# Ledger of designs, part 15: peptides against a protein of PDB entry 7C96

Target 1, 73 residues: chain A of PDB entry 7C96
Amino acid sequence: PVIPDDFRCPISLELMKDPVIVSTGQTYERTCIEKWLQAGHGTCPKTQQTLTSTVLTPNYVLRSLIAQWCEAN

## One batch from the design tools (peptide; made by RFdiffusion4, then SolubleMPNN)

Design b1_p11_5_s3 (from b1_p11_5, 4 letters changed)
Fold by OpenDDE base, seed 5:
Structure b1_p11_5_s3 (fold): chain B 73 residues (1-73), chain A 11 residues (1-11)
Amino acid sequence: as target 1 above (73 residues)
Amino acid sequence: SSLEEAQQLYK
């Protein structure tokens, strides 16, 4: 089945398993955004906005929605 | 783009 765009990581282009929210409000797969940050970048890949924090907040709502979708498909 | 750069880091 077709994966909803909102369920795909902007970086990996794959279904997210551990989605996290950055300071700009954008959501990425944890491993993807961590690699970006570890490479010395301090901006949001999708919006180019400067990250005011490097804290990554789990997107539990999205994780749940994705899990539900996976179970149904 | 920055997004493309980030994509290059993903394996």
Scores: peptide ipSAE 0.663, ipTM 0.927, DockQ to the pose 0.811
Fold by OpenDDE base, seed 2:
Structure b1_p11_5_s3 (fold): chain B 73 residues (1-73), chain A 11 residues (1-11)
Amino acid sequence: as target 1 above (73 residues)
Amino acid sequence: SSLEEAQQLYK
């Protein structure tokens, strides 16, 4: 089935397994955004906004939605 | 773009 766009990581373009929210409010797969940050970048890949924090907040709501979708499809 | 750069790092 077609994966909803909101369930795909903007970086990997794959179904997110461990979605995290950055300070700009955008959500990415944890491993993808961590690699970006570790490479020395301090901006949001999608919006180019400067991150006010490097804290990554788990997007539990999205994780749950993805899990529900996977169970149904 | 920044997003393309991030995608490249993921590969």
Scores: peptide ipSAE 0.659, ipTM 0.926, DockQ to the pose 0.887
Fold by OpenDDE base, seed 4:
Structure b1_p11_5_s3 (fold): chain B 73 residues (1-73), chain A 11 residues (1-11)
Amino acid sequence: as target 1 above (73 residues)
Amino acid sequence: SSLEEAQQLYK
């Protein structure tokens, strides 16, 4: 089945397994955004807004929704 | 774009 766009990481373009929210409110796959940050970037890839924090907050709701989708598909 | 740059880092 077609993966819902909201379930795809903007970076990997794949179904997210460990979605995290950055300070701008955008969600990415953890490993993807960590690589971006480790490369010395301090902006949100999607919005180009400066990140006010490098804290990555797990998006538990989205994780659950994705898990439910995976179970059904 | 920055998003494309981030995508290039993904392997």
Scores: peptide ipSAE 0.660, ipTM 0.926, DockQ to the pose 0.857
Fold by OpenDDE base, seed 3:
Structure b1_p11_5_s3 (fold): chain B 73 residues (1-73), chain A 11 residues (1-11)
Amino acid sequence: as target 1 above (73 residues)
Amino acid sequence: SSLEEAQQLYK
């Protein structure tokens, strides 16, 4: 079935497996945003806002929602 | 755009 847009990483455009939240509140697949940061960028890919922190917070709620969706579909 | 650049890194 069609994957809900909110469950897709803005970078990979694939179903997120390890979603993390950046300081701007946007969520990305961990590996995708880590590559962006490792490349020397300090901004949010989606919003271009400067990241006030490089801490990546696991989005457990979204991970759970995705898991539930996958189980049902 | 920044998002396109990030997408390019992922490829």
Scores: peptide ipSAE 0.658, ipTM 0.925, DockQ to the pose 0.893

Design b1_p11_5_s4 (from b1_p11_5, 5 letters changed)
Fold by OpenDDE base, seed 3:
Structure b1_p11_5_s4 (fold): chain B 73 residues (1-73), chain A 11 residues (1-11)
Amino acid sequence: as target 1 above (73 residues)
Amino acid sequence: SSLEEARQLYS
């Protein structure tokens, strides 16, 4: 089945396993955004907005929704 | 774009 766009990481384009929210509110796969930050970038890949924090917050709601979708499909 | 740059880093 077709994976909903909101369930795909904007970077990897794959189904997210460990989705995290950055300060701009965008969600990415943890490993993808960490590599971006480690490379010295301080902006949101999708919006180009400056990140006010480098804290990555787990998106538990999305993780749950993805799990439910995977179970049903 | 920055998103494309991020994708290259992941690859």
Scores: peptide ipSAE 0.712, ipTM 0.935, DockQ to the pose 0.887
Fold by OpenDDE base, seed 2:
Structure b1_p11_5_s4 (fold): chain B 73 residues (1-73), chain A 11 residues (1-11)
Amino acid sequence: as target 1 above (73 residues)
Amino acid sequence: SSLEEARQLYS
């Protein structure tokens, strides 16, 4: 089945397993964004906005939605 | 682009 765009990580382009929200409000796969930050970058890959914080907040709502979608498809 | 750079790190 076709994976909804909102369920794909902007970086990996794969179905997110551990989605996290950055300060800009964008969501990425944890592993992907952590590698980006670890490389010394302090901006949002998608928007290029400077991150006001490097805290990554789990997107539990999206994780749940993805799980529900996977069960139905 | 920033997104492409991030993708390179992942791949």
Scores: peptide ipSAE 0.710, ipTM 0.935, DockQ to the pose 0.879
Fold by OpenDDE base, seed 1:
Structure b1_p11_5_s4 (fold): chain B 73 residues (1-73), chain A 11 residues (1-11)
Amino acid sequence: as target 1 above (73 residues)
Amino acid sequence: SSLEEARQLYS
């Protein structure tokens, strides 16, 4: 089945397993955004907005929705 | 673009 766009990481383009939210409100796969930050970048890959914080917040709601979708498909 | 650069780091 076709994976909903909202469930795909903007970077990996794959179904997210450990989605995290950055300061701009965008969600990415943890490993993807961590590599971006470790490379010295301080902007949001998707929006190019400057990150006001490098804190990554787990998106538990999305994780749950993805799990439910996977179970049904 | 930033997104393309990020994708390259992931791959």
Scores: peptide ipSAE 0.715, ipTM 0.936, DockQ to the pose 0.874
Fold by OpenDDE base, seed 4:
Structure b1_p11_5_s4 (fold): chain B 73 residues (1-73), chain A 11 residues (1-11)
Amino acid sequence: as target 1 above (73 residues)
Amino acid sequence: SSLEEARQLYS
């Protein structure tokens, strides 16, 4: 089935397994955004906004929605 | 783009 766009990581383009929210409010797969940050970048890949924090907040709501979608598809 | 750069890091 076709994966909803909101469920795909903007970086990997794959279904997110561990979605995390960056300071700009955008959500990415944890491993993808961590690699970006580890490479020395301090901006949001999608918006190019400077990240005010490098804290990655788990997006539990989205994680649950994705899980529900996976169960149904 | 930043996204493309990030995608290259991931791939």
Scores: peptide ipSAE 0.713, ipTM 0.936, DockQ to the pose 0.881

Design b1_p11_6_s1 (from b1_p11_6, 4 letters changed)
Fold by OpenDDE base, seed 3:
Structure b1_p11_6_s1 (fold): chain B 73 residues (1-73), chain A 11 residues (1-11)
Amino acid sequence: as target 1 above (73 residues)
Amino acid sequence: SSLEEAQKLYN
């Protein structure tokens, strides 16, 4: 089945396994955004907004929705 | 774009 766009990481374009929210409110796969930050970038890849924090917050709601979708499909 | 650059890092 077709994976909903909101369930795909903007970077990897794959189904997210460990989605995290950055300060701009955008969600990415943890490993993808960590690599971006480690490369010395301080902006949101999708919006190009400056990140006010490098804290990555787990998106538990999305993780749950993805799990439910995977179980049903 | 920045998103494309991030995608390059992933690949």
Scores: peptide ipSAE 0.644, ipTM 0.925, DockQ to the pose 0.903
Fold by OpenDDE base, seed 5:
Structure b1_p11_6_s1 (fold): chain B 73 residues (1-73), chain A 11 residues (1-11)
Amino acid sequence: as target 1 above (73 residues)
Amino acid sequence: SSLEEAQKLYN
């Protein structure tokens, strides 16, 4: 089945398993965005906006939606 | 682009 675009990480281009929200509101796979931050970057890969915080908030709603999709497909 | 650079780190 075709994976919904909103369920794919902008970085890995794969189905997200541990989606996290950055300060700009964009969601990424945790491991992907952590590597970006660890490399010394302080901007949002997708929007190029400066991150006001490096805190990563789990996107539980999206995680649940993805899980439901995976179960059905 | 920044997104492409981030993708390189992932791969």
Scores: peptide ipSAE 0.647, ipTM 0.927, DockQ to the pose 0.880
Fold by OpenDDE base, seed 4:
Structure b1_p11_6_s1 (fold): chain B 73 residues (1-73), chain A 11 residues (1-11)
Amino acid sequence: as target 1 above (73 residues)
Amino acid sequence: SSLEEAQKLYN
């Protein structure tokens, strides 16, 4: 089945397994955004806004929604 | 774009 766009990481373009929210409010797969940050970038890949924090907040709601979708599909 | 660069890192 077709993966909902909101469930895909903007970077990997794959179904997110560990979605995290950056300071701009955008959500990415943890590993993807960590690699971006580790590469020395301090901006949000999608919005290009400067990240006010490098804290990555788990998006538990989205993770649950994705899990539910996976169960149904 | 920034996304493209990030995607390159992933790939």
Scores: peptide ipSAE 0.648, ipTM 0.926, DockQ to the pose 0.897
Fold by OpenDDE base, seed 2:
Structure b1_p11_6_s1 (fold): chain B 73 residues (1-73), chain A 11 residues (1-11)
Amino acid sequence: as target 1 above (73 residues)
Amino acid sequence: SSLEEAQKLYN
């Protein structure tokens, strides 16, 4: 089945397993954004906005939605 | 682009 765009990580382009929200409100796969930050970048890959914080907040709502979608498809 | 650079790190 076709994976909804909102369920794909902007970086990996794969179905997110551990989605996290950055300070700009964008969501990425945890491992992908952590590699980006670890490489010394302090901006949001998608928007280029400077991150006001490097804290990554789990997107539990999206994780749940993805799980529900996977069960149905 | 920044997104492409991030994708490069992933690949």
Scores: peptide ipSAE 0.647, ipTM 0.927, DockQ to the pose 0.902

Design b1_p11_6_s2 (from b1_p11_6, 4 letters changed)
Fold by OpenDDE base, seed 2:
Structure b1_p11_6_s2 (fold): chain B 73 residues (1-73), chain A 11 residues (1-11)
Amino acid sequence: as target 1 above (73 residues)
Amino acid sequence: SSLEEARELYS
């Protein structure tokens, strides 16, 4: 089945397993964004906006939606 | 682009 765009990580382009929200409101796969930050970058890959914080907040709602979608498809 | 750079790090 076709994976909804909102369920794909902007970086890996794969179905997110551990989606996290950055300060700009964008969501990425945890491992992908952590590698980006670890490389010394302080901006949002998708928007290029400067991150006001490096805190990564789990997107539990999206994780749940993805799980529900996977069960149905 | 920033997104492309991030993808390179992941791959």
Scores: peptide ipSAE 0.708, ipTM 0.936, DockQ to the pose 0.892
Fold by OpenDDE base, seed 3:
Structure b1_p11_6_s2 (fold): chain B 73 residues (1-73), chain A 11 residues (1-11)
Amino acid sequence: as target 1 above (73 residues)
Amino acid sequence: SSLEEARELYS
């Protein structure tokens, strides 16, 4: 089945396993955004907005939705 | 774009 766009990481383009929210509100796969930050970038890849914080917040709601979708498909 | 750069970094 076709994976919903909101369930795919904007970077990896794959189904997210550990989705995290950055300060701009965008969600990425943890490993993808961490590599971006470690490379010295301080902006949101999707929006180019400056990140006001480097804190990555787990998106538990999305993780749950993805799990439910995977179980049904 | 920055998103493309991030994708290349991940690859």
Scores: peptide ipSAE 0.710, ipTM 0.935, DockQ to the pose 0.903
Fold by OpenDDE base, seed 1:
Structure b1_p11_6_s2 (fold): chain B 73 residues (1-73), chain A 11 residues (1-11)
Amino acid sequence: as target 1 above (73 residues)
Amino acid sequence: SSLEEARELYS
């Protein structure tokens, strides 16, 4: 089945397993955004907005929705 | 673009 766009990481383009939210409100796969930050970048890959914080907040709601979708498909 | 650069780091 076709994976909903909202469930795909903007970077990996794959179904997210550990989605995290950055300060701009965008969600990415943890490993993808961590590599971006470790490379010295301080902007949101998708929006190019400057990150006001490098804190990554787990998106538990999205994780749950993805799990439910996977179970049904 | 930044997104393309991020994709390159991931791959």
Scores: peptide ipSAE 0.711, ipTM 0.936, DockQ to the pose 0.889
Fold by OpenDDE base, seed 4:
Structure b1_p11_6_s2 (fold): chain B 73 residues (1-73), chain A 11 residues (1-11)
Amino acid sequence: as target 1 above (73 residues)
Amino acid sequence: SSLEEARELYS
């Protein structure tokens, strides 16, 4: 089945397993955004906005929605 | 783009 766009990581383009929210409010797969940050970048890949924090907040709501979608598809 | 750069890091 076709993966909803909102369920795909903007970086990996794959179904997110561990979605995290950055300071700009955008959500990425944890491993993808961590690699970006580890490479020395301090901006949001999608918006190019400067991240005010490097804290990655788990997007539990999205995680649950994705899980529900996976169960149904 | 930033996304392209990030994708290259991931791939």
Scores: peptide ipSAE 0.710, ipTM 0.936, DockQ to the pose 0.892

Design b1_p11_6_s3 (from b1_p11_6, 3 letters changed)
Fold by OpenDDE base, seed 1:
Structure b1_p11_6_s3 (fold): chain B 73 residues (1-73), chain A 11 residues (1-11)
Amino acid sequence: as target 1 above (73 residues)
Amino acid sequence: SSLEEAQELYR
């Protein structure tokens, strides 16, 4: 089945397993954004906006939606 | 672009 675009990480382009929200409101796979930050970057990959914080907030709602979609497909 | 660079780090 076709994976909804909102369920794909902008970086990995794969179905997210551990989605996290950055300060700009964009969501990424945790491992992907952590590698980006570790490389010394302080901007949002998708929007190029400067991150006001490097805190990564788990997107539990999206994780649940993805799980529900996977169960149905 | 920043997104492309991030994608390269993942691959």
Scores: peptide ipSAE 0.658, ipTM 0.927, DockQ to the pose 0.894
Fold by OpenDDE base, seed 2:
Structure b1_p11_6_s3 (fold): chain B 73 residues (1-73), chain A 11 residues (1-11)
Amino acid sequence: as target 1 above (73 residues)
Amino acid sequence: SSLEEAQELYR
């Protein structure tokens, strides 16, 4: 089945396993955004907005939605 | 683009 766009990481383009929210409100796979930050970048890859914080907040709602989708498909 | 650069780091 076709994976919903909202369930794919903007970076990996794969189904997210550990989605996290950055300060701009965008969600990425944790490993992808961590590599971006570790490379010395301080902006949101998708929006180019400056991140006001490096805190990564787990997107539990999305994780649950993805899990539900995977169970049904 | 920034997104393309991030994708490059992932690969």
Scores: peptide ipSAE 0.654, ipTM 0.927, DockQ to the pose 0.898
Fold by OpenDDE base, seed 4:
Structure b1_p11_6_s3 (fold): chain B 73 residues (1-73), chain A 11 residues (1-11)
Amino acid sequence: as target 1 above (73 residues)
Amino acid sequence: SSLEEAQELYR
């Protein structure tokens, strides 16, 4: 089945397993955004906005929605 | 773009 766009990481373009929210409100796969940050970048890949924090907040709601979708498909 | 650069880092 086709993965809903909102369930795909903007970086990996794959179904997110551990979605996290950055300071700009965008959500990415944890490993993808961590690699970006580790490479010395301080901006949001999707919006180019400067990150006010490097804290990554788990997107539990999205994780649940993805799990629900996976069960049905 | 920044997104393309981030995608290139992904392996």
Scores: peptide ipSAE 0.657, ipTM 0.927, DockQ to the pose 0.849
Fold by OpenDDE base, seed 3:
Structure b1_p11_6_s3 (fold): chain B 73 residues (1-73), chain A 11 residues (1-11)
Amino acid sequence: as target 1 above (73 residues)
Amino acid sequence: SSLEEAQELYR
């Protein structure tokens, strides 16, 4: 079935495996957002808001939801 | 857009 939009990384457009939350509250695949930051950017790709921190917080709830969906589909 | 730029960087 179709992957729910909330389970897709805004950057890769693929099912997230290691979703992380940035300071703006948006969630991305870890590898995707890390590449963005390493390229010298300090903004949120989706919102263009300046990141107040480069800390990436694992989105454990979303990870669990994705795992449950994958198991059922 | 910045999102499109990030998508290109991912490739």
Scores: peptide ipSAE 0.655, ipTM 0.926, DockQ to the pose 0.901

Design b1_p11_6_s4 (from b1_p11_6, 5 letters changed)
Fold by OpenDDE base, seed 2:
Structure b1_p11_6_s4 (fold): chain B 73 residues (1-73), chain A 11 residues (1-11)
Amino acid sequence: as target 1 above (73 residues)
Amino acid sequence: SSLEEARKLYN
């Protein structure tokens, strides 16, 4: 089935398994955004906005929605 | 683009 756009990481373009929210409010797969930050970048890949924090907050709501979708499809 | 650069790191 077609994966909803909101469930795909902007970087990997794959279904997110460990979605995290950055300071700009955008959500990415944890491994993808961590590699970006480790490479020395301090901006949001999607918006190019400067990150005010490097804290990555788990997106539990999205994780749950994805799980529900996977169960139904 | 920033996304393209990020994708390069992922791949």
Scores: peptide ipSAE 0.715, ipTM 0.934, DockQ to the pose 0.880
Fold by OpenDDE base, seed 3:
Structure b1_p11_6_s4 (fold): chain B 73 residues (1-73), chain A 11 residues (1-11)
Amino acid sequence: as target 1 above (73 residues)
Amino acid sequence: SSLEEARKLYN
């Protein structure tokens, strides 16, 4: 089935396995956003807003929703 | 775009 857009990482365009939230509220696959930050960038890839923090918060709700979707599809 | 740049890093 077609993967819901909200379940795909804006960077990898793939189903997220470890979704994390950045300071701007956008969610990315952990590995993707970490590579971006490690490359010396301090902005949100999707919004270009400056990140007020480099802390990555696990998006547990989204992870659960994705898991449920995967079980049903 | 920044997204495109990020995608290049991922690939």
Scores: peptide ipSAE 0.716, ipTM 0.934, DockQ to the pose 0.886
Fold by OpenDDE base, seed 5:
Structure b1_p11_6_s4 (fold): chain B 73 residues (1-73), chain A 11 residues (1-11)
Amino acid sequence: as target 1 above (73 residues)
Amino acid sequence: SSLEEARKLYN
């Protein structure tokens, strides 16, 4: 089945397994955004906005929605 | 783009 766009990481383009929210409100797969930050970048890949914080917040709601989708498909 | 650069780091 076709994976909903909102469930795909903007970077990996794959179904997110550990989605995290950055300061701009965008969600990415943890490993993808961590690599970006570790490379010395301080902007949001999707919006190019400057990140006001490097804190990554787990997106539990999205994780749950993805899990439900996976169970049904 | 920044997304393209981020993808290069991941892949």
Scores: peptide ipSAE 0.717, ipTM 0.934, DockQ to the pose 0.875
Fold by OpenDDE base, seed 4:
Formats: structure tokens, C-alpha cells, sequence
Structure b1_p11_6_s4 (fold): chain B 73 residues (1-73), chain A 11 residues (1-11)
């Protein structure tokens, strides 16, 4: 089945397993954004906005929605 | 683009 765009990581383009929210409000797969940050970048890949924090907040709502979608498809 | 660079790191 076709994965909803909102369920795909902007970086990996794959179904997110551990979605996290960055300071700009965008959501990415944890491993993808961590690699970006570890490479020395301090901006949001999608928006190019400067990240005001490197804290990654788990997007539990999205994780749940993805799980529900996977169960149904 | 930033996304393109980020994708390079992932791949």
C-alpha cells in the first residue's frame, strides 16, 4: 500500500519508526536527524531554519497513527 | 538543498 506522505521521513523517505520533532516543529526519523546534527549542521533540513535547540522530542501521536495505519494495511 | 545533503548522509 502507498504510505501517506505525512508518515514518511523527509530525509529517508521511508515509513518512520521513531519519529521525533525538532525545534522548528518538523518531524523526522530519529536516526536521520541525529546523523544530520552529528555532521555539524544546526538547521532544519526541510525548512533551513536554525534549530534553537538540539533536543529531539518523540512524536508519540504520529508513532501511534503510523502503527494504526500499519495494522490496517 | 539541505534535504538532499541530509539524504546523502542517510544513504
Amino acid sequence: as target 1 above (73 residues)
Amino acid sequence: SSLEEARKLYN
Scores: peptide ipSAE 0.717, ipTM 0.934, DockQ to the pose 0.887

Design b1_p11_7_s1 (from b1_p11_7, 4 letters changed)
Fold by OpenDDE base, seed 3:
Structure b1_p11_7_s1 (fold): chain B 73 residues (1-73), chain A 11 residues (1-11)
Amino acid sequence: as target 1 above (73 residues)
Amino acid sequence: SSLEEARKLYY
């Protein structure tokens, strides 16, 4: 089945397992955005906006939606 | 683009 675009990480292009929200409101796979930050970048890969914080907030709602989709497909 | 750069770090 076709994976909804909102369920794919903008970086890996794969179904997210541990989605996290950055300060700009964009969601990424945790491992992908952590590698970006560890490389010394302080911007949002998708929007190029400067991150006001390096805090990564788990997107539990999206995680649940993805889990539900996986169960049905 | 920054997304492409981020993808290069991932893969």
Scores: peptide ipSAE 0.718, ipTM 0.938, DockQ to the pose 0.959
Fold by OpenDDE base, seed 2:
Structure b1_p11_7_s1 (fold): chain B 73 residues (1-73), chain A 11 residues (1-11)
Amino acid sequence: as target 1 above (73 residues)
Amino acid sequence: SSLEEARKLYY
């Protein structure tokens, strides 16, 4: 089945397994955004906004939604 | 683009 766009990481374009929210409110796969930050970048890949924090907050709601979708499909 | 650069790090 077709994976909902909101369930795909903007970077990997794959179904997210460990979605995290950055300070701009955008969600990415943890490994993808961590590599971006580790490479010395301090902006949001999608919006180019400067990140006010490097804290990555787990998007538990999205993780749950994705899990439910995977279970049903 | 920023996304393209980020993708280079992933793939």
Scores: peptide ipSAE 0.717, ipTM 0.937, DockQ to the pose 0.945
Fold by OpenDDE base, seed 4:
Structure b1_p11_7_s1 (fold): chain B 73 residues (1-73), chain A 11 residues (1-11)
Amino acid sequence: as target 1 above (73 residues)
Amino acid sequence: SSLEEARKLYY
């Protein structure tokens, strides 16, 4: 089945398993964005906006929605 | 692009 765009990481293009929100409000797979930050980048890959914080907030709502979708498909 | 660079790190 076709994976909803909102459920796919902008970086990996795969279904997110551990979605996290960055300061710009964009959501990415944790491992993907952590690698980006570890490489010395301080911007949002999708928007190129400077991150005001490197704190990654778990997107539990999205995680739940993805789980529900996976169960149905 | 930033996304392209980020993808290079992942793949």
Scores: peptide ipSAE 0.717, ipTM 0.937, DockQ to the pose 0.956
Fold by OpenDDE base, seed 1:
Formats: sequence, C-alpha cells, structure tokens
Structure b1_p11_7_s1 (fold): chain B 73 residues (1-73), chain A 11 residues (1-11)
Amino acid sequence: as target 1 above (73 residues)
Amino acid sequence: SSLEEARKLYY
C-alpha cells in the first residue's frame, strides 16, 4: 500500500516511527532532526526558519494515526 | 537545499 505523504519524514522519506514537532510546527523523525541539530544547524530543514527552541515535542497524534494505518494495511 | 543536506546526514 502507498504510504500517505504526511506519514513520511521530510528528511528520511520513510514512515515515521518517532515523529517529533519542532518550533516551526513541522514534524520529523526524531533521529533525523536530532542529527541535523547535532551537526550544528539551528534551522528547520523544510522551511529554513530559525528554530526558536531546540525542544522536540512528540507528535502523539500522528504516531497514533500511523499506528492505526499500519494495523489496517 | 536544507532538506538535501539533512538527508545526507541520514543516508
């Protein structure tokens, strides 16, 4: 089955397992965005906006939706 | 692009 675009990490292009929200509101796979930040970047990969915070908030809603999709497909 | 650079870190 075709994976919904919203369920794919903008970086890895793979189904997200641990989606997190950055300060710009964009969601990424935790591992991907952490590597980006660890490399010294302070901007959102997708929007290039400066991150006002490096706090990564778990996107529990999306995680649940992905789990539901995986169960059904 | 920023996404391309981020992808280089992943792959």
Scores: peptide ipSAE 0.719, ipTM 0.938, DockQ to the pose 0.950

Design b1_p11_7_s2 (from b1_p11_7, 5 letters changed)
Fold by OpenDDE base, seed 3:
Structure b1_p11_7_s2 (fold): chain B 73 residues (1-73), chain A 11 residues (1-11)
Amino acid sequence: as target 1 above (73 residues)
Amino acid sequence: SNLELARELYS
């Protein structure tokens, strides 16, 4: 089945397993955004907005929704 | 673009 766009990481374009929220409110796969930050970038890949923080907040709600979708499909 | 660059880092 087709993976909902909201469940895909903007970077990997794959189903997210460990979604995290950046300061701009966008969600990415943890490994993807960490590599971006480690490379010295301080902007949001999707919006190009400057990140006010490098803190990554787990998106537990989305993680749960994705898990439910995977069980059903 | 930022996304393209980020995707290159991932792949």
Scores: peptide ipSAE 0.697, ipTM 0.935, DockQ to the pose 0.956
Fold by OpenDDE base, seed 4:
Parts: structure tokens; C-alpha cells; sequence
Structure b1_p11_7_s2 (fold): chain B 73 residues (1-73), chain A 11 residues (1-11)
């Protein structure tokens, strides 16, 4: 089935397994955004806004939605 | 773009 765009990581373009929210409110796959940050970048890949924090907040709601979608598809 | 760079890092 076609993966909903909102369920795909902007970086990997794959279904997110561990979605996390950055300070700009955008959501990425944890591993993808961590690699970006580890490479020394301090901006949001999607919006190019400067990240005010490097804290990555789990997007539990999205995780649940993705899980539900996976169960149905 | 930042997205393109990030994608390159991932790949």
C-alpha cells in the first residue's frame, strides 16, 4: 500500500519507526535526525530554521497512528 | 538544500 506522506520521514522517505519532533515542530526518524545533528548541523532539514534545542521528543501520537496503519495494511 | 544534505548522510 501507498504510505501516507505524513508517515514518511522527510529524510529517509521511509515509514517512520521512531518518529521524533525537533524544536521546529517537524518530525523525523530518530536515526536520520541524529545523524544530521552528529554531523554538526544545527538546523531543521525541512524548514532550514535554526534548532533552538537539540532535544528530540518522541512523537507518540504519530507512532501510534503509524502502528495502526501498519496493522491495517 | 538541507534536506538533500540530510538525505545524503542517511544514504
Amino acid sequence: as target 1 above (73 residues)
Amino acid sequence: SNLELARELYS
Scores: peptide ipSAE 0.699, ipTM 0.936, DockQ to the pose 0.971
Fold by OpenDDE base, seed 1:
Parts: sequence; C-alpha cells; structure tokens
Structure b1_p11_7_s2 (fold): chain B 73 residues (1-73), chain A 11 residues (1-11)
Amino acid sequence: as target 1 above (73 residues)
Amino acid sequence: SNLELARELYS
C-alpha cells in the first residue's frame, strides 16, 4: 500500500522509524537530521528556516501512528 | 536546496 506522505521523512523519503521534531515543527528521521546538523548546518532542510535550537524532540505520537499503520498494512 | 543537500548526506 501507499505510504502516507506524513509518515515519510522529507530527507530519506522512507517510512520513519525514529521521527524527531526540530524547532521549526518539522519532523525528520533522527539519523537524517543528525547528519545534517553534524555537517554544520543550522537550518531546517524542508523550510530553510533558521533553527532556534538544535534539540531534537522525539515524535512519539507519530511513531505510534506509524506503528499502527504498519500493523494494519 | 537544503533538502537536496540533506538527501545527499543521507545517501
């Protein structure tokens, strides 16, 4: 079945396994955004907005929704 | 774009 767009990482384009939220409110796969930050970038890849923080917040709600979707499909 | 660069880093 077709993966919902909201469940795909904007970077990897794959179903997210460890989704994290950046300061702009966008969600990415942890490994993808960490590599971006480690490369010295301080902007949101999707929106190009400057990140006010480099803290990555786990998106537990989305992780749960993805798990439920995977179970049903 | 930033998104394209990020995708290159991941691959």
Scores: peptide ipSAE 0.700, ipTM 0.936, DockQ to the pose 0.955
Fold by OpenDDE base, seed 2:
Structure b1_p11_7_s2 (fold): chain B 73 residues (1-73), chain A 11 residues (1-11)
Amino acid sequence: as target 1 above (73 residues)
Amino acid sequence: SNLELARELYS
């Protein structure tokens, strides 16, 4: 089945397994955004806004939605 | 773009 766009990481373009929210409110796969930050970048890949924090907040709601979708498909 | 660079790092 077709994966909903909101369930795909903007970087990997794959179904997110560990979605995290950055300070701009965008959500990425944890491993993808961590590699970006570790490379010395301080901006949001999608919006190019400067990140006010490097804290990554788990997107539990999205994780649950993805899990529900996977169970149904 | 930043997004393209990020994708390059992931691949």
Scores: peptide ipSAE 0.697, ipTM 0.936, DockQ to the pose 0.968

